Peptides against a protein of PDB entry 6NYY. Designs and how they scored, part 41

Target 1, 212 residues: chain A of PDB entry 6NYY
Amino acid sequence: KHFEQAIERVIGGLEKKTQVLQPEEKKTVAYHEAGHAVAGWYLEHADPLLKVSIIPRGKGLGYAQYLPKEQYLYTKEQLLDRMCMTLGGRVSEEIFFGRITTGAQDDLRKVTQSAYAQIVQFGMNEKVGQISFDLPRQGDMVLEKPYSEATARLIDDEVRILINDAYKRTVALLTEKKADVEKVALLLLEKEVLDKNDMVELLGPRPFAEKS
Target 2, 212 residues: chain A of PDB entry 6NYY as posed
Amino acid sequence: KHFEQAIERVIGGLEKKTQVLQPEEKKTVAYHQAGHAVAGWYLEHADPLLKVSIIPRGKGLGYAQYLPKEQYLYTKEQLLDRMCMTLGGRVSEEIFFGRITTGAQDDLRKVTQSAYAQIVQFGMNEKVGQISFDLPRQGDMVLEKPYSEATARLIDDEVRILINDAYKRTVALLTEKKADVEKVALLLLEKEVLDKNDMVELLGPRPFAEKS

## One batch from the design tools (peptide; made by RFdiffusion4, then SolubleMPNN)

Design b2_p13_3_s3 (from b2_p13_3, 5 letters changed)
Fold by OpenDDE base, seed 4:
Structure b2_p13_3_s3 (fold): chain B 212 residues (1-212), chain A 13 residues (1-13)
Amino acid sequence: as target 1 above (212 residues)
Amino acid sequence: VFEPYSTIAPPPP
């Protein structure tokens, strides 16, 4: 408990008790976080859910926390499931509200970064091939790309394809599990914070063995 | 490093 709280404080920041969300915004947050939680629950290579909250903190209006695996090597499949989990919030908003919000900005940033890394750093795209380039760090002058404009366009296209594939996979999953997303969202609106045990009570045991 | 933390971002300033 103390360790989890310490991590929560470091990652999420301090609770902003002064931020009162409008009921409709709070509902959006609940369904968004429920999307993350349920996606993580039913994706094999997702990290185990620790906590999901709709209490605003320094860095967000709500959050889902996962236990990171002590893993140094990631497969393409693992990275895809992580992308899907990260897209779970946006997808949930689309499924339940028929609209998207700015709430997924950080998620989309992470997904975008992951997609580019997979294609241009990890060589995980067949069309681009077995290449590895350093991505410009935030603030580095965009030095000349070590590839042609045509290759740049190809990379951009393949990034979009990868993200869209992850998005479609997430849509399929959360559509199948729509009732579970709603259950989690409704319970979040009641309790504001859920843990793994709440999820087990609500959804049953996670279908994947935790590789401890 | 995938952050084991997803957040709903506040609206841009």
Scores: peptide ipSAE 0.186, ipTM 0.793, DockQ to the pose 0.764
Fold by OpenDDE base, seed 3:
Structure b2_p13_3_s3 (fold): chain B 212 residues (1-212), chain A 13 residues (1-13)
Amino acid sequence: as target 1 above (212 residues)
Amino acid sequence: VFEPYSTIAPPPP
């Protein structure tokens, strides 16, 4: 218990007990986090959920915490499922509210970075091919791109395709699991914090064996 | 780097 609280403080910051969200915003947060949680639950290559919370902390209004596997090599399939999990919040908002919020900004940043990395660093796109370029770091002046403008356009197009494919996959999944997303969201609104055991009680065992 | 932490964040001011 003390160890978990210490980790939570390090990862999420201190609980903002004074920050009271309006009921509608709290509902949005709950469904957003439920989207992440359910996507992570049903995607084979997603990291297992440890905790999901809608208690505001220093870093956000809610969060989902996962236990990453110690791995150094990632497959294209793993990266796709991670993208889908990351899109789970945005997709849940779309499915349940028919509107999107600014809440997914960090998620979209991560997805964008992952998509570009897959295409231009890892050579994982067939059209762009077996290439690897360093992505500009934040603050680096991109002096010259090591590729033509035509290649730049191709990269941009393929990034959009990859993100859209991940988005569509997530929409399909969370639409299929819509009732589960709602169950998680409603329970979050009640308990504010769920752990893996709560998820098992609510959804049943995760369909993928935890690879130790 | 995949952060094992997803957040819904308020917009920056």
Scores: peptide ipSAE 0.168, ipTM 0.785, DockQ to the pose 0.749
Fold by OpenDDE base, seed 2:
Structure b2_p13_3_s3 (fold): chain B 212 residues (1-212), chain A 13 residues (1-13)
Amino acid sequence: as target 1 above (212 residues)
Amino acid sequence: VFEPYSTIAPPPP
């Protein structure tokens, strides 16, 4: 309990018990987090879900917490499933509400960063090839790109393709699992916090063995 | 580093 609370505090910040969301916003948060949770549940290379919450914290209105695998090397397939899981909130909003919100800003930042890293740092794109460049850090002087403008355009195009492919994959998954997303969202609205056991009770055991 | 944490970002100030 104390260790989990400490991790939650470090990751999510302090609970903002005084932050009152409008019912419609709370509903949006519930379905967004349910999208993350369900995507993570049914993606083979996603990290196992530990906890999902719609209680506002310092860093967000809701969150899904995962147990990362202790690994240092990631495959392209693993990175794709992680992107899909990260897009799960945005996709859930689209599927259930027919509209998107600003809520996915941090998720989209992470997806964008991952896509660029795959293409320009990890050499995981066939068209761009086996290249590795440092991405400009926030606050670093924008050093001149060590590649041509044509290469920059190619990178941008391939990043969009990769993100769009991840998005489409997530749409397909959460559309198939739409009823499960709704079940999780409704239970979140009731309990505000769900753990792995709640998810197992609601959805059945995760179809992928948790690689210890 | 992939952060095993997804959030709904608060509205921009």
Scores: peptide ipSAE 0.189, ipTM 0.794, DockQ to the pose 0.787
Fold by OpenDDE base, seed 1:
Structure b2_p13_3_s3 (fold): chain B 212 residues (1-212), chain A 13 residues (1-13)
Amino acid sequence: as target 1 above (212 residues)
Amino acid sequence: VFEPYSTIAPPPP
């Protein structure tokens, strides 16, 4: 408990218990976080869900926290499932509300960064090929791209394809599991915080063996 | 590195 709280504080910041969201916004947050939680639950290579919360913190209105495995090497399949999990909030909003909000900004940033890294750092795209170069860090002078404008366009196109594929996969999954997303969202609105045990009670055991 | 923490972002300032 104390260790989890410490990690939660470092990652999410301090709880803003005084921040009162309007009921409709709180509903949006609940379904957004439920999308993350359910996507993570049913994606084989996603990290196990530890906690999901709709209590606002310093960095967000809600969050889903996962327990990462000690892993240094990631496969393309693992990175795809992580992208899908990260898109789960946005997809849930689309499925349930027929509208999207600014809430997914950080998720989309992470997905975008991952997609670019897969293509230009890890050589995971067949069209772009076996290339690796450093992405400009914030504050680095825009070094001249070590590739042509044609290659830049190809990279941008393949990034969009990868993200769209992840998005479509997430839509398919959360559409199939729509009832589960709703169950989680409704329970979040009641309890504000769910742990792994709550998810097991609600959805049954995660269908993937936890590698101990 | 994917952060093991997904958030709904607050509105931009």
Scores: peptide ipSAE 0.183, ipTM 0.795, DockQ to the pose 0.784

Design b2_p13_3_s4 (from b2_p13_3, 5 letters changed)
Fold by OpenDDE base, seed 5:
Structure b2_p13_3_s4 (fold): chain B 212 residues (1-212), chain A 13 residues (1-13)
Amino acid sequence: as target 1 above (212 residues)
Amino acid sequence: VFQPYSTIAPPPP
């Protein structure tokens, strides 16, 4: 308990007991986090869920915590499942509310960065090809791109295609598992925090063997 | 490094 709380403080920051969310916002957060949790549960290459919470911490209104796999190499399939899990919150909002919020900003940033890295750093796109360029870091003067404007447009198009494919995959998954997302969201609204055991009780065992 | 996925409150306008 104390060790878990210490890890939660490091990851999520201090509990802001003073941030009272409106009931509708708290509901949105619950369904958003449930989307992440359920997507991660049913994606083979997603990290195992440890905890999901709708208690505001720092800048976060809620969070899903995962146990990352100790790996140095990522496949294209693994990166896609991670993108889908990251999009789970946005997709859940769309499915349940028919509207999207600013809550997914950090998720979209991560997905965007991953998509660009796959195409221009890892050579994982057939149209762009086996290339690897250093992406300008935030604050670096954008020196001359080592590729033409036509290649820049191609990269932008293929990034959009990759993100849209991940989004569509996530929509299909969470639509199939819509009842599970709702169960998780409703239980979050009751308990505010769920662990792996709560998820097993609610959804059954995760269908993928935990790679130790 | 645990990478939590979080719903982020935008900065106030």
Scores: peptide ipSAE 0.195, ipTM 0.790, DockQ to the pose 0.513
Fold by OpenDDE base, seed 4:
Parts: C-alpha cells; structure tokens; sequence
Structure b2_p13_3_s4 (fold): chain B 212 residues (1-212), chain A 13 residues (1-13)
C-alpha cells in the first residue's frame, strides 16, 4: 500500500482534493478511464492493469495505471496494442457520448509520438521502408529533414493511417466490450478507484496470462 | 517510467 501510494505520487502527482468536477465531467472521466481499463484488459500485448482512478491528481482528472513489462524490445503488434490501449479513453467517449473532449490530449500526443517513432525510427512501415531518422526533440530547431518533402508527406500519411487503424481496432474492441466498459465506468463512479481484483470480479479473469 | 494514461484537463484558455 505505501509503495503503491509512493509510485502513484511520483507518477500522478498529489491528489487535488480541491478540484470538484461537475457530475457530467466526472461521468466523462469515468467512461474515459473505463475505456483505457477495458482496452488494456482485452488486448494481448497490453500491460497488466494495476489501478484505475477518477480522483484528480496533478493535471490528470483520472488515470489508469499499468505495470510496465521489463521489456527492451517491442514488436509492431505490441506497439499497436499499446496504441489501442492509449486510445481507449477517446474511443469510450465517442461510443458513449457521441462527442469527444480535450481529455485525450495526452493520449493523442503519446499515440502520435509512437506512430512517428514506428515509421521513422523503427522502420516498421512498408511504404516508408527500413529507415531510421532521429526525431527532433522538443526544443531542437527543426534542422533540415534528412528526406524530401514527398517523403515527409508520405510519413504524415502513413502516421495517420497507422493511428486510424489503431483507432478502428479500439472502436471494434470497445464496441464489442461496450457492456464491460459501462460496468467499469459505473463502478468507478461509485468507488472512484478500482484495482485489478475489482476488474476480475467485474469482468472475470484477464484472458491473457501475465508473462511474469 | 511508464506514465499512466490520464484524462488531462485542458490548459486554461
């Protein structure tokens, strides 16, 4: 408990008990986080869920925490499932509310970064090919791209395709598991915090063996 | 450090 709380403080920041979300916003957060949780539950290469919370911390209104695998090498399939899990919040909002919010900004940033890395650093796109370029770090002057404008356009197009494919995969998954997302969201609204055991009680055991 | 997925409040306008 103390160790988990310490990790939560380091990762999520201090609980902002003073931020009272409006009921509708709290509902949005609950369904958003439920989307992450359920996507992570049913994606083979997703990290195991540790905790999901709708208690605001730092700049976060809610969060889903996963146990990262001690892994140095990632497959394309693993990166895709991680993208889908990251999109789970946005997709849940779309499915349940028919609208999207700004709440997914960080998720979309992560997905965008992952997609670009896959295409321009890891050579995981067939159209772009077996290339690896350094992505400009935040704050580096965009030096001349080591590729043509045509290649830049191709990269941008393939990034959009990859993200859209991940999005569609997530939509399909969370649509199939819509009832599970709702169960998690409703329970979040009641308990504000769920752990892995709550998820097992609600959804049954995770269908993938935890590679310990 | 794997950052948790979080719903983030928009920056104030």
Amino acid sequence: as target 1 above (212 residues)
Amino acid sequence: VFQPYSTIAPPPP
Scores: peptide ipSAE 0.212, ipTM 0.796, DockQ to the pose 0.560
Fold by OpenDDE base, seed 1:
Structure b2_p13_3_s4 (fold): chain B 212 residues (1-212), chain A 13 residues (1-13)
Amino acid sequence: as target 1 above (212 residues)
Amino acid sequence: VFQPYSTIAPPPP
């Protein structure tokens, strides 16, 4: 308990138990987090879900926590599933509400960063090829791009393709699992916090063997 | 530190 709380504090900040969301906003958060949770549950290379919460923390209105494996090397397939899991919140909002909110801003930032890294750092795109260069860090002077404007356009196009492919994959998954997303969201609205055991009770065992 | 996925409130204008 104390260790989990310490991790939660480091990751999410202090619980804002006094922050009262409007019921409609809380519903949006619940379905958003349920989208993350269910996507992570049914994606082979997603990290195992540890906890999902709709209790506001810091700047977050809700969160899904995963237990990352001690892994130093990632495959393209693993990175794709992680992107899909990250898009799960946005996709859930679209499926259930027919509208999207600003709540996915950080998720989209992470997806964007991952997509660029895959293409320009890891050489994982066939059209761009086996290239690797450092992405400008916040505060670095905009170093001249070591490539032409034509290459810049190609990179931008391939980033969009990669993100759109991940998005479509996530839409397909969460559409198939729509009833499960709803079950998780409704239970979140009731309990505010779910753990792995709650998910097992609700959805059954995760279909992928937990690598111990 | 693996940052959890979170629904984030936009910064106040």
Scores: peptide ipSAE 0.207, ipTM 0.794, DockQ to the pose 0.533
Fold by OpenDDE base, seed 3:
Structure b2_p13_3_s4 (fold): chain B 212 residues (1-212), chain A 13 residues (1-13)
Amino acid sequence: as target 1 above (212 residues)
Amino acid sequence: VFQPYSTIAPPPP
């Protein structure tokens, strides 16, 4: 109990017990986090869920915590599933509310960064090809791009395609699992915090063996 | 670095 609380404080910051979200915002957060949780549950290459919470901490209104695997090499398929999991919150909001919120800003940033990295650093796009460029760091003035404007346009197009493909995959998954997303969201609204055991009770065992 | 996925409230303008 003390150890878990210590980890939670390190990861999320202090619980803002005083921050009372309006019921509608709390509902949005619950469904957003449920989207992440369910996407992570049913995507093979997603990290296993450890905890999901709608208790505000620091700048976060809710969070999903996963146990990352110790790996140094990532496949294109793994990166795609991670993108889908990251989009799970936004997709859940769209499916359940028909509207999107600013809550997915960090998720979209991560997805965008991953998509560009896959195309211009890892050579994972067939149209762009086997290329690797350093992405500008935050604050680096990109003086000159090592590629033509035509290549820049191609990269931008392929990034959008990749993100849209991940988005569509996530929509398909969470639409199929819509009832599961709702179950998780409703239970979050009741308990505010769910662990892996709660998810197993609610959804059944995760269909993928935990690779130890 | 474990980065949780979070619903983030934008800073007030």
Scores: peptide ipSAE 0.196, ipTM 0.784, DockQ to the pose 0.525

Design b2_p13_4_s1 (from b2_p13_4, 6 letters changed)
Fold by OpenDDE base, seed 2:
Structure b2_p13_4_s1 (fold): chain B 212 residues (1-212), chain A 13 residues (1-13)
Amino acid sequence: as target 1 above (212 residues)
Amino acid sequence: MTIDKNLMNAPDP
């Protein structure tokens, strides 16, 4: 209890018991978080879901918590599945509502950062090649890019391709699992908080062995 | 133990 509350406080901030979401916004949050949860459930290299909540905390309207593997080295395939899981909320909104919201801003930031890191830090793109440059940190003086404008355009194009591929993969997955996303979203609207056991009861055991 | 989170943020006004 105290440890979970401490983690929840660190992750979400103080429960703002006073933030009453409109029913339609609460529905959007439920389907967004269900998208993350279901994407993480059916992606091999996604982290296992611990908890999903639609109780507003601090600036967060909802959240999904995952237990990361103790891993220091990531493959392209692992990073792709993580990108897909991170896009799960936005994709769920598109599939169920035919519209997108500002709720995915932090998710898109993370996906964008991951895509750039893969291409310009990890050398994971064949067209850009085996290069590694430091990305400017937020607030650092924009040092002159150590590459040409042609290379900058190539990087930007390949980042968009990578993100679009992850997006399409997530759309395909959550379209296939649309009924599961709906089940999770509806149960979230009832319980406001789900754990791993609720997900197992609803979806069955996760199809990928959790590396203990 | 680092817990990863996906947070749906309210837009800053």
Scores: peptide ipSAE 0.247, ipTM 0.826, DockQ to the pose 0.156
Fold by OpenDDE base, seed 5:
Structure b2_p13_4_s1 (fold): chain B 212 residues (1-212), chain A 13 residues (1-13)
Amino acid sequence: as target 1 above (212 residues)
Amino acid sequence: MTIDKNLMNAPDP
């Protein structure tokens, strides 16, 4: 209890009991977080869900907490599943509301950063090839890119392809699991917080063996 | 234990 509360404080900040979301916004948050939760549940290489909440905390309207695997090496497949899980909120909004919100900004930032890193740092794109360039850090002088403008265009194109592929994969998954997303969203609207046990009761056991 | 979080951001005003 005390340890979990300490972690929640570090991660979420103080519960801003003061942000009364309009019912429609709260519904959007519930479906967004349900999208993340369900995508993570059915993606093999996604981190196991610990908790999902639609209680606003700090700068977040909702959040999902995951137990990351203690790993130092990531495969391309693992990074793709992480991207899909991260897109789960945006995709859920599109599927259920036919509209998108600004709520996915952090998700899209993470996905964008991951896609660029895969292509220009990890050499995970066949067209760009086995190259590794340091991405300019925030505050570094925009040093001239160590590659041609043609390579820059290729990188940009391949980043878009990778993100779009992850997006399409997520759309396919959450469309297949649409009823599960709805169940999670509705239960979130009722309970505001779900844990792994709630997810097991609602969806059944996660189809992937938790590597302890 | 590092906890990863997905955060739905409120738009910056």
Scores: peptide ipSAE 0.251, ipTM 0.831, DockQ to the pose 0.156
Fold by OpenDDE base, seed 1:
Structure b2_p13_4_s1 (fold): chain B 212 residues (1-212), chain A 13 residues (1-13)
Amino acid sequence: as target 1 above (212 residues)
Amino acid sequence: MTIDKNLMNAPDP
């Protein structure tokens, strides 16, 4: 209890018990978070779900918490599944509402950062090749790019391709698992907070063995 | 343990 509350405070800030979302907004949050939860459940290299909540905290309307594995090295496949999990909220909104909201801004930022890092830091793109350079940090003077404008355009194109591939993969997954997303969303609207055990009761055991 | 979080944020007003 105290440890979980401390983690929640670090993650989301103080619970805004007084922030009442409109029912339609709360529904959007529930389906968004359900998309993250279900994507993470059925993606092999996604981190195990710890908790999902639609109780507003700080600036967050909802959140999903995952327990990352203690690993220092990531494969391209692992990074793709993480991108798909991160896109799960946006994709769920599209599937269920036929519209997208501003709620995915932080998710899209993370996906964008991951995609650029894969291409320009980790050398994981065949067209761009085995290059690695530091991305400008917030506040660094944008030093001249160590590559041509043609290479810049290629990078931007390959980033878009990678994100679109992750998006399509997530759409396929959550379309297949649409009933599971709805079950999770409806249960979130009832309980506001779900843990791993709630997910096991609802969906069955996660199909990937937890490496203990 | 760094807990990874997906936050649905309200836009800054």
Scores: peptide ipSAE 0.236, ipTM 0.820, DockQ to the pose 0.157
Fold by OpenDDE base, seed 3:
Structure b2_p13_4_s1 (fold): chain B 212 residues (1-212), chain A 13 residues (1-13)
Amino acid sequence: as target 1 above (212 residues)
Amino acid sequence: MTIDKNLMNAPDP
């Protein structure tokens, strides 16, 4: 109890008991977070869910917490599943509401950064090839790109393809698991916070062995 | 242990 509260306080800040979301917004948050949770549950290379919450904390309306594996090397497949998990919120909103919100901004930023890194830093795209360039840091004026405008266009196209492929994969997954997303969302609306045990009760055991 | 957070952020006003 005290340790969990301390972690929650460090991670989320103080519960703003004062920020009452409108019921429709709270519903959107619940389904968004349920999308992340369910995507992470059924993607092999996603990090295991620790906690999901729709209690507003700081600037966050909701959040999912994961336990990352201690690894230094990532495969293309692992990065794809992480992208899919990150897209889970946006995809859930699309599936359930037929609309998208600004709530996925940070998710899309992360996905965009990952996609560019895969293509221009890790050489993971066949069309662009075995190249590695430093991505501009926030605030660095990239005066000169080390590649042609044709290569720039190719990179941009392949980034869009990669993100779209991750998006489609996530749509397929969460469409298949639509009932599970709804169960999680409804329980979130009731309890506001779910842990791994709640997820096991709702969905059954995660289909991937936790590597201890 | 860095807990990765997916935060659904309110838009900055």
Scores: peptide ipSAE 0.243, ipTM 0.824, DockQ to the pose 0.158; fails the geometry check

Design b2_p13_4_s2 (from b2_p13_4, 7 letters changed)
Fold by OpenDDE base, seed 2:
Structure b2_p13_4_s2 (fold): chain B 212 residues (1-212), chain A 13 residues (1-13)
Amino acid sequence: as target 1 above (212 residues)
Amino acid sequence: MKIDKPLTNSPDP
């Protein structure tokens, strides 16, 4: 209890018990978080789900907590599945509501950052090639890009392709698993918090062995 | 144990 609460506080911030969401907003959050949870469940290289919550904390309206692997080296395939999991909330909103919200802003930021890092830091794009440049940090002087404007355009195009491919993959997955997303979302609306055992009860065991 | 930051639904700006 105390340790879990401490972790939750560090991860999500302080619980905002006074933040009352409108029923439709709470529904949107439930389906958004269910999208993350289900995407993470059915993606091989996603981290195992520990907890999903629609209780507002800190800067979030809801969150999904995962057990990260102690991993220092990531493959392109692993980074793609992580991008898909991160897009799961936005994709769930599209599938169930036919509209998107501002709720995915931080997710899209993470996906964008990952896509740029793959292309310009990790050399994972064949068209851009084996390059590695430092990405400008927030607040750093925008140093002149060490590459041509033509290379900048190529990078931007390949980033869009990578994100769109991850998005399409996530749409395909969550469309196939639409009933599972709905089950998780409905149970979230009832319980507000789900753990791994709730997910196993709803969906069955995760199809991928948790690499210990 | 690096707890990866949870995926969060951000509030409206």
Scores: peptide ipSAE 0.075, ipTM 0.735, DockQ to the pose 0.154
Fold by OpenDDE base, seed 5:
Structure b2_p13_4_s2 (fold): chain B 212 residues (1-212), chain A 13 residues (1-13)
Amino acid sequence: as target 1 above (212 residues)
Amino acid sequence: MKIDKPLTNSPDP
């Protein structure tokens, strides 16, 4: 208990005990985090959930802790499941509230970065082909792109297609698991913090073997 | 190594 709280403070930052969310905002956060948690539970290549919390920390209103797999190589399928898990919060908000919030900004940034990397760095798109370009880092002078404006438009179109496919996959999953998302969200509103054991009690064992 | 992912951001003021 005390040692876990110390690790949580180091990783999540100091609990901003002073940031009181409105009840409706706290509800939105609970369903957002539940969307991530449930998507990660039912996606084979998602990282195993260790903890989910709706206690605000730093700039985060909620967070989840995962046990990352020690892997250096990622398949296209693995990257897709990671994108779907990252979209889980936004999709949960859409399914339960019929509205979207700014809470998914960092998730959308991560998904966008992953989609561009798959297409222009990893050569994972058939239309764009087996190419690899360094993406300009934030603050680098955008030197001349090594490709035409027609290729730039193709990249932008294929990025949108990839993100939309991940989004639709996440909508299908969380619609099927809608009752599970609600169970997790309601228990989050009660306990504020859930661990892996709470998730097993709610959802049953994760349907994928833990790769040790 | 446990990685915390902040999943919900407060809007920048």
Scores: peptide ipSAE 0.040, ipTM 0.688, DockQ to the pose 0.167
Fold by OpenDDE base, seed 3:
Order: structure tokens, then sequence, then C-alpha cells
Structure b2_p13_4_s2 (fold): chain B 212 residues (1-212), chain A 13 residues (1-13)
């Protein structure tokens, strides 16, 4: 108990007991987090969920803790599943509310960065080909792109295609698992915090063996 | 290492 609370304080910051979300916002957060949790549960290459919470901490209205694998090499398939998990919140909002919120801003940033990295750093796109360029760091003025404007347009198009493919994959998954997303969201609204055991009770065992 | 990922953020003002 005390040790877990200490870890939670270090990781999430102090529980803002004072930040009372309106019931509708709390509901949106619960379904958003449930979308991430369920996507991560059913995607093979997603990191295993340890904890999901809708208790506001710091700048986060909700958060999830995952057990990352010690991995240095990522496949295209692994990166896609990670993108899908990251889109899970936005997709859940769309499926359940028919509206999108600002809550997915950081998710979309991460997905965008991943998509560009896959195409222009890792050479993972067939149309763009086996290229690798450094992405501009935040604050670096890109004075000259090492590629033509035609290549720039191609990169931008292929980034959109990749993100849209990840989005569609996530929509398909969470639509299939819609009842599971709702179960998780409703239990989040009740308990505010779920662990792996709660997820197993709701959804059954994760269909992927934990690679020890 | 437990990586806390904020999944839902309040918009920065």
Amino acid sequence: as target 1 above (212 residues)
Amino acid sequence: MKIDKPLTNSPDP
C-alpha cells in the first residue's frame, strides 16, 4: 500500500483531489481510457496494461501504466499496433459519442511522430523507399530539406495513409470489442482505477502470452 | 521501468 502510493506519486504526481471533472467530462475520459486499454489488450504488439486510471494527475485527466518490453528493434507491425493503441482513446470517443475532443492531442502527436519516423527514418514505406533522414528536432529550423518538393508531398501523403490505416484498424477492433470498451469504461467510472486483474475479470485473459 | 503515459490530457491553456 504505502509503496504503491509512493510509486504512484512519483509517476503520476499528486492526485488532484481538487480537480472535480464534470460528470460528462469524466465519462468522456473513462471511455477514452477504456479505448486505449481495450486496444492494448487485443493488440499483440501493444505493451501489457498494468493499470488504468481516470483520477486526474498533473496535466493528465486519465493515464495508463504499461509494462514495456526491453526492446531495441521494432518491426513495422509492432509500430502499427502501438499506433493503434495510441489511437484507441480517440476512436472510442468517436464510436461512443460521435464527437472528438482535445483529449487526444498528445496521442495524435505521438502517432504523427511515429508515422513520419517510419517513413523518413526507418525506410518502412515502399513508395518513399529505403531512405533515412533526420527529423527536425523541436526548435531546429529546417533550412533545406534533403529531398524535392515532390518527395515532400509523397511523404506527407504516405504519412496520412499510414495514420488512416492505423485509425481504420483501431475502429475495426474497437467496434468489434465495443461491449468490452463499455464494460471497462463503466467499471472505471465506478472504481476510477483498474488493474490487470480487473481487466482479466472483465475481458478474460489477455489473448497473448506474456513474453517473460 | 513503469512508464506513466498520460493518455487523456487537458488542453494546455
Scores: peptide ipSAE 0.095, ipTM 0.728, DockQ to the pose 0.169
Fold by OpenDDE base, seed 4:
Structure b2_p13_4_s2 (fold): chain B 212 residues (1-212), chain A 13 residues (1-13)
Amino acid sequence: as target 1 above (212 residues)
Amino acid sequence: MKIDKPLTNSPDP
């Protein structure tokens, strides 16, 4: 308990008990976090869920904690499932509210970064090919791209395709599991914090063996 | 090591 709270404070920041979300915002956050949680539950290569919360911390309105795998090598399939899990919040908002919010900005940033890395660093796109370029770090002057404008357009197009494919996969999954997303969201609105046991009680055991 | 991923962020003002 104390050690977990200490880790939560270091990583999530201090609970901003002063940020009272409006009921509709809290509902949006609950469904957003439920989308992440359920996507992570039913995606084979997602990290195991440890905790999901709609209690605001730092700049976060909600969060999920996962047990990171000690993994140094990622497959394309693993990266796709991680992208889908990251899109789970945005997709849940779309499915349940028919609208999108700014809440997914960090998720979209992460997905975008992952997609670019897959295409231009890991050589995981057949059209772009077996290339690896350093992505400009945030704040580096965009030096001349080591590729043509045509290649830049191709990269941008393939990034959009990859993100859209991940999005569609997430839409399909969370549409199939819509009732599960709602169960998690409703329980989040009641308890504000769920753990793995709450998820097992709601959804049954996670269908994938934890690679211990 | 548990990594907290903030999944829902308020827009930066």
Scores: peptide ipSAE 0.035, ipTM 0.686, DockQ to the pose 0.183

